# Peptides against a protein of PDB entry 4Z5W: the designs that were tried, part 40

Target 1, 305 residues: chain A of PDB entry 4Z5W
Amino acid sequence: IPDVFLELNKLWYFSAQSNLFNGEMPRSLSNSRSISLLSLRNNTLSGQIYLNCSAMTNLTSLDLASNSFSGSIPSNLPNCLRLKTINFAKIKFIAQIPESFKNFQSLTSLSFSNSSIQNISSALEILQHCQNLKTLVLTLNFQKEELPSVPSLQFKNLKVLIIASCQLRGTVPQWLSNSPSLQLLDLSWNQLSGTIPPWLGSLNSLFYLDLSNNTFIGEIPHSLTSLQSLVSKENAVEEPSPDFPFFKKKNTNAGGLQYNQPSSFPPMIDLSYNSLNGSIWPEFGDLRQLHVLNLKNNNLSGNIP

## One batch from the design tools (peptide; aimed at target 1 S165 Y208 F265)

Design b2_p19_1 (made by RFdiffusion4)
Pose (drawn by RFdiffusion4):
Structure b2_p19_1 (pose): chain A 291 residues (1-233, 242-249, 256-305), chain P 19 residues (1-19)
Amino acid sequence: IPDVFLELNKLWYFSAQSNLFNGEMPRSLSNSRSISLLSLRNNTLSGQIYLNCSAMTNLTSLDLASNSFSGSIPSNLPNCLRLKTINFAKIKFIAQIPESFKNFQSLTSLSFSNSSIQNISSALEILQHCQNLKTLVLTLNFQKEELPSVPSLQFKNLKVLIIASCQLRGTVPQWLSNSPSLQLLDLSWNQLSGTIPPWLGSLNSLFYLDLSNNTFIGEIPHSLTSLQSLVSKPDFPFFKKGLQYNQPSSFPPMIDLSYNSLNGSIWPEFGDLRQLHVLNLKNNNLSGNIP
Amino acid sequence: SAATNNLTNESNMGISTAS
């Protein structure tokens, strides 16, 4: 990509995604005062990611995903004070999230999917301090690590939480109850154990729950039949494993408890869930009748 | 178990932001 971005001082939108571009991002792009939306995803771009946050005061959305970059996660990113969305998926950082991210107060959306992020314990202790974070994708990282149960964790405005296919040990942590506005929860394809917490049924905005492919035991909590959003009625897309979904509401309401060790019966009170589109209880130890 | 077999034989499962 040519180094001409000093000359293009009115450029607020640049999208070069899904091309064959390689090499580093030109430094002038890293210094662009006017750039607001930048999407370079799905190229062969490489090198240490450098962004001058004193210079890029208009930067609001950054998508460098699925590229050949290496080095660390830039620690100066919180200083890009208008930056609201970062898609850093499929960049092999082989690194932890910098502590400075606890100061990233403009951040509302973050994806480190399949990015070789280590130490989920530290990553979550940091990111809970980003007060405006509404969506977090940590899928395909933290391999075989433990999902922290530390009760001090609070993600208050969190709407979307996705940490799948990390083979995480531990249980569904109670501190998730500190995210009362949670819409979409995906903990699937992990090693999670214990029982399914009844408090999940207390999440009034939750419409999509994927607990599939874990080691969960015990009963289906009765509270799931009283889930409010299941009983009664911005750009950074998601892929399901790939089928594209543009926003969290593009996912039909779902309960997927499949591929666990769950026991007991199916509650008749599930009939109360009139807005439920998908119920997947396959590959469990469930017994009794079908209500 | 079926879940263990899935975790051994499947890859890149779940919701992601990249295909």

Design b2_p19_1_s1 (made by RFdiffusion4, then SolubleMPNN; from b2_p19_1, 9 letters changed)
Fold by OpenDDE base, seed 4:
Structure b2_p19_1_s1 (fold): chain B 305 residues (1-305), chain A 19 residues (1-19)
Amino acid sequence: as target 1 above (305 residues)
Amino acid sequence: SVADEILKTESNRGILTVS
């Protein structure tokens, strides 16, 4: 990418995604005073990520995903006082979340999907201080770590939590009950154990639940048949979705179905590929907004209602 | 009713990611 962004003093949006750009991010771009949305996703950009947050006072969205960047996560990003959305998916950092992210009050949406992030306990302890954080994607990180169950963790404004395919151990963490605005929870493809907690059915905004491919035991909580978002058309407040798309992939390297917004996901309960027992509750028939109920590959018995 | 919802589910299996 040429170093010409000093001349582009009115540049508000720059999208150069899905090209063949290589080398480092140009210094004039890292110092752009005008840019609000920057997307360089799916290129071969390399080097250390550096942004001059004192210059980039208009930066609101940053998408650097699927590049060959290296080194640490830039600890100065919280100084970008308007920065809301960050997509760092598929950047191999081999790092922990910086402690400075405790101060990241502008942050609303964060993705580190498949970014070689380590220490989930530290990551969640840091990110809970981001009071405006609504979307958190941590899929394909934290390999074989334990999902922290510390009850003091609090994500008050969290709407989307995706921590899939981490081989995480532990149980469904009680601290998620402190997120009453949660709309989408994906903890699939882990090694989570214990029972599915009944308090999940109290998350009135929860329309998408994926707990598939774990080691959950016991009965399906009857409270899941009373998920309010699936019983009635609540006016889902069309909150601004993150500026990055989601992908449902069968395999990590395969092309996935693209979803531009979390609201584009079909209302779903997926509990498949566990060790759940007992009956299918007839009251799942009351979930009039439910599009997908996946209970396959469990130890369920009795009649299908 | 519940039986009909179960049959469509295999197509939706996969890992939710960004990018």
Scores: peptide ipSAE 0.226, ipTM 0.734, DockQ to the pose 0.206
OpenDDE base, seeds 1, 2, 3, 5: peptide ipSAE 0.222, 0.097, 0.102, 0.117; ipTM 0.742, 0.606, 0.670, 0.597

Design b2_p19_1_s2 (made by RFdiffusion4, then SolubleMPNN; from b2_p19_1, 10 letters changed)
Fold by OpenDDE base, seed 3:
Structure b2_p19_1_s2 (fold): chain B 305 residues (1-305), chain A 19 residues (1-19)
Amino acid sequence: as target 1 above (305 residues)
Amino acid sequence: SVADEILKNEKNLGILTVE
């Protein structure tokens, strides 16, 4: 990418995603006063991520995902006072979340999918201070760590939590009950154990639940048959979606499905590939908005209602 | 890496934000 952005003093949006760009990010781009939306996703950019937040006063969205960046997560990003969305997926940091992210009040959406992030306890302890955080995606990190159950953790405004494919140990954390606005929860492909907690059925906005491919035991909580978002067409207030799409790879050789917003996901309960026992509740029939109920590969018994 | 092997062998990895 040429170092010409100093002359582009009116540049508001720069998208150069899915190209063959290599080398470092241009210094003039890292100092752009005008840029609001920056996407360089799916290139071969290298070096350290450096953004001059004192210059980049209009930066609201940053997508650097699927690049060859090295070094630490840039600790100065909280100084970008308008920065709302960050996609750092598939950047191999081999790092912890910076302590400076406690002050990241502009942050609304964060993804570190497959970014070799370490120490989930520290990450959640830091990110709980981001009062405007609505979307958190941490899939393919924290390998074989324990999901913290510390009751003091609070994500009051959290709408989307995705921590899949981490081989995480522990239980479904009680601190998630403090997130009454939660719409989408994906904890699939972990080593989570214990019972599925009944308080999950009290999350009135929860329309997508993936707990598949874990080690959960006991009965399916009857309270899941009363998930209000799946009983009635409550208009989930269309809050502004993240500026980055979501991808769900299906087990087919077909390309992954892209979802531009959380509301584009089909209403789903996936509890498949666990050790759940007991019956399928007939009251799952009351979930008139449910598109996908997946209970396969469990120890369930009795009649199918 | 273990993550790269998981990405190759496991067709369903949960939700991601990259293609």
Scores: peptide ipSAE 0.398, ipTM 0.740, DockQ to the pose 0.420
OpenDDE base, seeds 1, 2, 4, 5: peptide ipSAE 0.317, 0.245, 0.305, 0.310; ipTM 0.752, 0.661, 0.746, 0.651; seed 2 fails the geometry check

Design b2_p19_1_s3 (made by RFdiffusion4, then SolubleMPNN; from b2_p19_1, 10 letters changed)
Fold by OpenDDE base, seed 3:
Order: structure tokens, then C-alpha cells, then sequence
Structure b2_p19_1_s3 (fold): chain B 305 residues (1-305), chain A 19 residues (1-19)
């Protein structure tokens, strides 16, 4: 990418995604005063990520995903006072979340999907201070760590939480009950154990639940048959979607289905590939908005209602 | 039943990511 952005003093949006750009990010771009939306996703950009947040006062969205960047996560990003959305997916940092992210009050949507992030306890302890955080994607990180169950963790405004394919140990954490606005929860492809907690059925906005491919035991909580978002057509207030799409991928190297917003997901309960026992509740028939109920590969018994 | 029809729908199995 040429270093010509100094002359582009009115540039508001720059999208150069899915090209063959290589080398470092241009220094003039890292100092742009006008840019609000920056996407360089799916290129071969390299070097350290550096943004001059004191110059980049209009930056609201940053997508650098699927690049060959190296080094640390930029600790100065909280100084970009208007920065709402960050996509750092597939950037191999081999790092922890910076402590400075405690001050990241502008942050609404964050993805580190498949970014070699370490220390989930520290990551969640830091990110709980982001009062405006609505979307958090941490898939393919924290390999074989324990999902913290610390009751003091609070994500009051969280709408979307995805921590899939981390081989995480532990239980469904009680601190998620402090997220009454949660719409999408994906904890699939982990080593989570214990019972599925009944308080999940009290999350009135929860329309997508994936707990598949874990080691959960016991009965399916009857309270899941009363999930209000799946009983009635409540117009989930379409809050602004994150500026990055979601992908449901069968393999990390394969193409996936793209979903531009969480509301584009079919309403779903997936509890498949666990060790759940007992019966299928007939009251799952009351979930008139439910599109997918997947209970396969469990120890369930009795009749299918 | 409605439950039986829903149970026959294969969820699109995969890992939810951002890229």
C-alpha cells in the first residue's frame, strides 16, 4: 500500500480487504486524522501494528484480521477515544490482553478469534471494565485453560459471547447470569463439565445457545423450554451490529457461511455431543421461534415428544 | 410434533468465528 494518505485529509472510509497487499501498514495511514473506518482484512500485511491514536481522532472501526502482523497487541488502542470495533482475528500475537484495555470505554465489539491469545482469566478480568462491550469473540484461543467461574466478573451490556474451540475446562460460569441482555452464547467445542445451569432459561433475550461438543452431564434444564425470546416474537431491538461478519466454519481452512449480524443466525439450541441424560421435555414445542434443536449424541432416554 | 420436526433439522455444524 503506498504511503500517500497524508494528502487524503478528507478520507473517511478506506477498504482494501481481500487483496494481495504485503509489507507494513503505511505510516501516513497510521497517522490519518480523517479516517473513521479502516479495513485491511485478508491481506498479507506484516510487521508490528502501530496506530497513532493522538492523530487518529476519528477512528471508529479497525479491521486488520487475516494478516501476517507480528509482535504485541497495541496497548495504546484505548487512547483512540472513538474506536468501537476491533477485528484482530487470525493475527498470531502469542500474547495476553493488555492491562490498558481496562480503560477502553469506547469499545463495543472485539474479536481475537484464532489469534493465539493466552490467559483467559486475565482477559476476562480486563475486559469486564469495558462498560460498552456488547460483542466478544475469543474462539480458538486459551488452549486447555480453565474458564474462570469468579462471581465478581460482570459483563452487564454483553449481547454476544463466543468462546468456541478452546478446549476450556470448568463449568458454565455463574457470572454470565449478570448479563441479562445476552442474545448469543457459544461455548461449543470445549471440555466444559458439570450440569447445564437452570438460570440460562432466565436470559430472556437469548435466542442462540451452543453448548455442543462438551462433557456436560445431568438433565436438560426445564427452564430452557421457557426462553422468552424463543416463545414470543419479541422484536429484539436491533442494536448496531459489529462492523465485522461472523463465520460458521466446519474447518479452520475451509470457507464458512457468513452472517453479517447476530440477528441473521437461526434461533437455535445446540446441546449435541455431551453426556446429558433424562427425557426430552415436551414443552420444547412451546418454543415457536426455535428453528434448530440439536440434542443428538447424548444419553437421553424415553420418547421423543 | 413441532419438537420432532425441529430435532430432524441438522444444525449447520461448525465453529463460530470472525475472520
Amino acid sequence: as target 1 above (305 residues)
Amino acid sequence: SVAEEILKTESNRGILTVE
Scores: peptide ipSAE 0.368, ipTM 0.788, DockQ to the pose 0.197
OpenDDE base, seeds 1, 2, 4, 5: peptide ipSAE 0.378, 0.390, 0.362, 0.367; ipTM 0.791, 0.796, 0.777, 0.787; seeds 1, 2 fail the geometry check

Design b2_p19_1_s4 (made by RFdiffusion4, then SolubleMPNN; from b2_p19_1, 12 letters changed)
Fold by OpenDDE base, seed 1:
Structure b2_p19_1_s4 (fold): chain B 305 residues (1-305), chain A 19 residues (1-19)
Amino acid sequence: as target 1 above (305 residues)
Amino acid sequence: SISQEILENEKDLGIHTVE
């Protein structure tokens, strides 16, 4: 990318995603006063990620995902006082989340999907201080770590939590009950154990629950049949979506489906590929907004209602 | 065996933010 962004003093949106750009980010881009949205996703950019937050006073969205960046996670990003959305997916940091992210009050949406992030306990302890954090994607990190169940963890404004494919041990963490606004939870493809907690059914805004491919035991909690968002059409307040898309691979050899917003996911309960027992509750029939109920590959018995 | 291979071929990674 040429170093010409100094002259582009009116440039508020720069998208150069899915190109063949290589080398480092140009210094003029890292110092742009005008840029609000920066997307360089799916290139071959390299070097250290550096942004001059003192200059980049209009930066609101940053997508650097799927690049060959190296080195540390930029610890100065909390100084970008308007920065709301960050996509650092598929950047191989091999690092912990910086302690400076405790001060990241502008942060609303963060993805580190497949970024070789380490220490989930530290990550969650840091990120709980981000009072405006609504979307957190940590898929394909923390390999074989334990999902912390520390009751002091608090994500009051969390709407979307995705921590899939981490081989995480532990149980469904009680601290998630402190997130009453949670809409989407994906903890699939882990090694989570114990029972599915009944308090999940108290998350009135929860329309998407994926606990598939774990080691859960016991009965399906009856409280899941009373998930308010799945019983009635809540007026889903169109919350500002993160500026990065979500992907879910369908089982078919077809490419992953892209979802531009969390609300684009079909209302779903996926408990498949566990060791759940007991009956299917007939009251699942009350979930009139539910599109997908996946209970396959469990130890369920009795009649299908 | 077959169920595990089907499980492996059906490896959804869950939701992620990369193509």
Scores: peptide ipSAE 0.397, ipTM 0.749, DockQ to the pose 0.586
OpenDDE base, seeds 2, 3, 4, 5: peptide ipSAE 0.373, 0.383, 0.356, 0.375; ipTM 0.737, 0.745, 0.736, 0.734; seed 4 fails the geometry check

Design b2_p19_2 (made by RFdiffusion4)
Pose (drawn by RFdiffusion4):
Formats: C-alpha cells, sequence, structure tokens
Structure b2_p19_2 (pose): chain A 291 residues (1-233, 242-249, 256-305), chain P 19 residues (1-19)
C-alpha cells in the first residue's frame, strides 16, 4: 500500500480488504489525521502493528484481521480516543493483552479471535475496566487454560460475550451475572464442568445461549424456561463454524445445550418460550417423557 | 448415554472471520 496518505488529507474511509497486499502499513496511514474507517483485513500485511494515536484522532474503526502481522498488541491503542471497534482476529500475537487496555474507554467492540492470546485470567481482569465494551470475542485463544472464577470481575454493559473453542477448564463463573444486559453468550467447545447455573434464567435480554460441547453435568435449570427474551418479544460481523451474521440479532434465538452430560427431564415450562427458534439438547443423558 | 465431543477440531463456534 503506497505511502501517499499525507497527501490524501480528506480521506475518512479506506477499505482494501480481501486483496493480496503485503508488507507493512505505510507510516503515513499510521499518521493520518482524517481516517475514520480503516479496513485492511484479509491481506498478507506484516510487521509490528504501529499506530500513532496522537495523530489519528478521527480513527473510529480498525480492522486489521486475518493478516500476517506479528509482534505485540500495540499498547498505545487506548490513546486513539475515538476508536470504538477493533477486529484483531487471526493475527498471531502469541502474547497477552497489555495492561493499558484497562484505560480504553472508547472501546465498544473487540475481537481477538484465533489470535494466540494467552492468560485469560489477566485478559479479563483488564478488559472489565472498559466501561463501554458491549461485545467481546475471545474465541480460539487461551488453550486449555482455566476460566477464572474470581468474583471481582464485572463486565457491566456487556451485550455479547464469545469465548469458544478455547478448551477452557472450570465452571460457568458466577461473575457473569454482573452482565445483566447480556444478549449473546457462547462458551461452546470448551472443557467446562459443573452444573448449569440457575441464574442464567435471570438474564432478561439473553436470547442466544451456546453451552454446547462441554463437560457439564446435572440438571437443566428450570429458570431457562422463564427466560424473558425467549418468552416475549454498527459494523463488525460474526461467522459461525463459515456463515456470516451481520449483528447479534442476526442470530435466531437459541438454546444449545448439546454434547454435555446433562440429566433429568425436559421441563413442560419450555412451552412458555414462544420466541425460541432453536432448541438443541442432542447428545446428553436426558430422561423422562417429552412434554 | 452421551459421548464426549471431539476436541481435536478447531475454528468451531462463533468467530469474526470466515473459517
Amino acid sequence: IPDVFLELNKLWYFSAQSNLFNGEMPRSLSNSRSISLLSLRNNTLSGQIYLNCSAMTNLTSLDLASNSFSGSIPSNLPNCLRLKTINFAKIKFIAQIPESFKNFQSLTSLSFSNSSIQNISSALEILQHCQNLKTLVLTLNFQKEELPSVPSLQFKNLKVLIIASCQLRGTVPQWLSNSPSLQLLDLSWNQLSGTIPPWLGSLNSLFYLDLSNNTFIGEIPHSLTSLQSLVSKPDFPFFKKGLQYNQPSSFPPMIDLSYNSLNGSIWPEFGDLRQLHVLNLKNNNLSGNIP
Amino acid sequence: SSTPPDYSLTEMGINTFEP
């Protein structure tokens, strides 16, 4: 990508995604005062990611995903004070999230999916301090680590939480109850154990729950039949393993408890869930009748 | 009786890229 961005001082939108571009991002792009939307995803771009946050005061959305970059996660990113969305997926950082991210108050959307992020314990202790974070994708990182149960964790405005295929040990942590506005929860494809917490049924905005492919035991909590959003009625897309979904509401309402060790019966009160599109209880130890 | 999933598989679940 040519180094001509000093000359293009009115450029607020640049999208070069899904091309064959390689090499580093030109430094002038890293200094662009006017750039707002930048998408370079799905190229062969490489090197340490450098962004001058004193210079890029209009940067609002950054998508460098699926590229050949290496080095660390830039620690100066919280200083890009208008930056609201970062898609850093499929960049092999082999690193932890910098502590400075606790100060990233403009951040509303973050994806480190399949990015070789280590230490979910530190990563979550940091990111809970980003008060405006509404969506977090940590899928395919933290391999075989433990999902922290530390009760001090609070993600208050969190709408979307996805940490799948990390083979995480531990249970569904109670501190997730500190995210009362949670819409979409995906903990699938992990090593999670214990029982399914009844408090999940207390989440009034939750319409999508993927607990599939874990080691969960015990009963289906009765509270799931009283889930409010299941009973009654911005750009950074998601892929389901790939089928694209543009926003969280593109996912039809679902309960997927499949591929666990759950026991007991199916509650008749599930009939109360009139807005439920998908109910997947396959590959469990469930017994009794079908209501 | 239930059976365990095959964890040797990767890129399962919701992602932000096309697997």

Design b2_p19_2_s1 (made by RFdiffusion4, then SolubleMPNN; from b2_p19_2, 6 letters changed)
Fold by OpenDDE base, seed 4:
Structure b2_p19_2_s1 (fold): chain B 305 residues (1-305), chain A 19 residues (1-19)
Amino acid sequence: as target 1 above (305 residues)
Amino acid sequence: SSTPPDYSLTDQGILTYQA
């Protein structure tokens, strides 16, 4: 990318995603006073990520995902006082989340999916201080770590939590009960154990639950048949979505599905590929908004209602 | 066979976790 952005003093939006750009991010771009939305996703950009937050006073969205950047996560990003959305998916940092992110009050949406992030305990302890954090994607990190169950963790405004495919150990963490606005939870493809907690059914905005491909035991909590967002339409809060799309692929051979907004996910309960027992509750029929109920590959018995 | 969800952007927009 040429270093010509000093002349573009009115440039508000720059999208150069899905190209063949290589080398480092231009210094003039890292110092742009006008840019609000910056997307360089899906290129071959390299070097360290550096942003002059004192200059980039209008920066609201940063998408650098699927690049060959290296080094540390930029610890100065909290100084970008308007920065709301960060997509660092598929950047191989091999790092922990910086302690400075405790001060990241502008942050609303963060993705580190497949970014070689380490220490989930530290990551969650830091990110809980981001009071405006609504979307958190940490998929394909923290390999074989333990998911913290510390009740002191508080994500009060969290709407979307995705921590799939980490081989995480532990149980469904009780601190998630402190997130009453949670709409989407994906903890699939881990090594989570224990029972599915009944308090999940108290999350009145939860319309998408994926706990598939774990080691959960016991019965399906009857409280899941009372998820208000799946009973009635009234709880479908159209909230501001992150400026990055979600991608979910179900089959190796299928093109994956792009979800531009969390609301574009189908209302779903996926508990498949566990060791759940007992019956299928007839009251799942009350979930009139539910599009997908997946209970396959469990130890369920009795009659199908 | 279900593949692990990958929410990272692939060049095709969809990452599948291959186990």
Scores: peptide ipSAE 0.110, ipTM 0.671, DockQ to the pose 0.136; fails the geometry check
OpenDDE base, seeds 1, 2, 3, 5: peptide ipSAE 0.018, 0.021, 0.023, 0.018; ipTM 0.617, 0.636, 0.662, 0.602; seeds 1, 2, 3, 5 fail the geometry check

Design b2_p19_2_s2 (made by RFdiffusion4, then SolubleMPNN; from b2_p19_2, 5 letters changed)
Fold by OpenDDE base, seed 2:
Structure b2_p19_2_s2 (fold): chain B 305 residues (1-305), chain A 19 residues (1-19)
Amino acid sequence: as target 1 above (305 residues)
Amino acid sequence: SSTPPDYSKTDLGILTFEV
């Protein structure tokens, strides 16, 4: 990418995603006062990620995902006082979340999906201080760590939590009951155990639940048949979605599916590939907004209602 | 040895990058 951004003093949006750009990010770009949205995703950019937050006073969205960046997570990002959305997916950091992220009050959406992030306990302890954090994606990190169940963890404004494919141990964490605005939960492809907690059915905004491919036991909580978002069409005020897309690759879909916002996911309960027992509750028939109920590969018995 | 996930065939849950 040429170092010409000093001349582009009115540039508000720069998207150069899905190109063949290599080398380092231009210094003039890292110092742009005008840029609000920056996307360089799906390139071969390298070197350290550095942003001059004192210069980049208009920066609101940063997508650097799927690049060859190296080194540390930029600890100065909380100084970018308008920065809301960060996608650092598929950047191999081999790092912990910086302690400075406790001060990241502008942060609304964060993805480190497949970024070799370590220490989930520290990550969640830090990120709980982000008062505006609504979307957190940590898929393909924290390999074989324990998902902390510390009741003091609080994500009061969390709407989307995705921590899939981490081989995480532990149980569904009770601290998620402190997130009453939770809309989407994906904890699939872990080693989570115990029972599915009944308090999940109290999350009135929860329309997408994926607990598939774990080691859950016991009965399906009857409270899941009363998920308010799946009973009735609430006038979901479409809150601003993250400025980065989501991807779901099912074994049946060779190319995966892109979802531009969390609301584009079909209303779903996926409890497949566990060790759940008991019956399917007839009251799942009350979930008139439910598009997908996946209970396959469990130890369920009785009649299909 | 954690075999890298076969991104071509494996459901990995929700991602924020192209597979």
Scores: peptide ipSAE 0.464, ipTM 0.820, DockQ to the pose 0.352
OpenDDE base, seeds 1, 3, 4, 5: peptide ipSAE 0.025, 0.463, 0.028, 0.030; ipTM 0.667, 0.822, 0.681, 0.684; seeds 1, 4, 5 fail the geometry check

Design b2_p19_2_s3 (made by RFdiffusion4, then SolubleMPNN; from b2_p19_2, 5 letters changed)
Fold by OpenDDE base, seed 1:
Structure b2_p19_2_s3 (fold): chain B 305 residues (1-305), chain A 19 residues (1-19)
Amino acid sequence: as target 1 above (305 residues)
Amino acid sequence: SSTPPDYSQTDLGILTFEA
């Protein structure tokens, strides 16, 4: 990318996604005072990510996903006082979340999907201080770590939590009960064990639950048959979408279905590929808004309702 | 057993897969 952005003093939006750009990010771009939305997703950009947050006072959205950046996560990003959305998916940092992110009060949406992030305990301890954090995607990180169950962890405004395919050990953590606005939870493809906690059914906004491909045991908690968001439409809170889309694939070879908002996801409970036993509750029939109930590959018995 | 999803080949920021 040419270093010409000093001349573009009115540039508000720059998108150069899915091109063949290589080399480092232009210094004129990292010093842009005018830019609000920056997307360089799916290029071959390299080097250390550097943003002059003292200059980039209008930056609200940053998408650098699927690039060849290296090194540490930029610790100065919290100094970008208007920065709300960060997509750093598929950037191989091999790093921990910087301690400075405790001060990242503007942050609303963060993705580090497949970014070789380490130390989930530290990451969650830091990110809980982001009071405006609504969307957190940490898929394909923290390989074989323990999902912390520290009850003091608090994500009060969290709506979307995706920590899939990490091979995480542990149980469904009680601290998630401190997120009453949670709408989407994906903890699939881990090594989570124990029982599915009944307090999940108290999350009145939860309409998408994926706990598939774990080692959960015991019965399906009956409280899941009373998930208010799946009983009635009245609780569908339309909230501001993150500046990056969500994607769902049915299989690895299919194109992803794009969802612009979490609310566009089909209402789903997926508990497949566990070791759950007991019966399928007839009261799942009360979930009139539910589109997908996947209970396959468990040890369930009794009558199909 | 199901085949694990391959997130590595996508440029997508947020992905979910059906099992």
Scores: peptide ipSAE 0.027, ipTM 0.679, DockQ to the pose 0.186
OpenDDE base, seeds 2, 3, 4, 5: peptide ipSAE 0.025, 0.037, 0.023, 0.030; ipTM 0.654, 0.706, 0.652, 0.691; seeds 3, 4, 5 fail the geometry check

Design b2_p19_2_s4 (made by RFdiffusion4, then SolubleMPNN; from b2_p19_2, 9 letters changed)
Fold by OpenDDE base, seed 2:
Structure b2_p19_2_s4 (fold): chain B 305 residues (1-305), chain A 19 residues (1-19)
Amino acid sequence: as target 1 above (305 residues)
Amino acid sequence: GPTAPDYSLKDLGILTYEV
């Protein structure tokens, strides 16, 4: 990418995604006073990520995903006082979340999907201080770590939590009960154990639950048959709108479907590939908004209602 | 068992594998 952005003093939106750009990010771009939305996703950009947050006073969205950036996570990003959305997916940092992110009050949406992030305990301890954090994607990190269950963790404004395919140990963390606005929870493809907690059914905005491919035991909580968002549409809460897409992969060999909004996901309960027992509750029939109920590959018995 | 989703091809997302 040429270093010509000094002349572009009115540049509000720059999208150069899905090109063949290589080398480092232009210094003039890292110092742009006008830019609000920056996307360089899916290129071959390299080097250290650096943004002059004192200059980039209008920066609201940053998408650098699927690049060959290296080094540390930029600890100065919280100084970008208007920066709301960050997509750092598929950047191999091999790092922990910076302590400075405790001060990241502008942050609303963060993805580190497949970014070789380490220490989930530290990450969650830091990120709980982000008062405006609504969307958190941490898929394909923290390999074989333990998911913290510390009840003091609090994500009061969290709407979307995705921590899939981490081989995480532990249980469904009780601190998620402190997130009453949670709409989407994906903890699939881990090594989570214990029972599915009944308090999940108290999350009135939860329309998408994926706990598939874990080691959960016991009965399906009857409280899941009373998920208010799946009974009626009347209480549609504000949709989280991250500036980065979500992807659903139906098959390992298939291309992923892109979803621009969490609400574009079908209302779903997926508890498949666990060790759940007992019966299927007939009251799942009350979930009139539910599109997908996946209970396959469990130890369920009795009649199919 | 089901093969874990190859999330590596996607920048962000809920990868439900319909295996």
Scores: peptide ipSAE 0.032, ipTM 0.688, DockQ to the pose 0.183; fails the geometry check
OpenDDE base, seeds 1, 3, 4, 5: peptide ipSAE 0.025, 0.029, 0.026, 0.025; ipTM 0.681, 0.597, 0.683, 0.684; seeds 1, 3, 4, 5 fail the geometry check

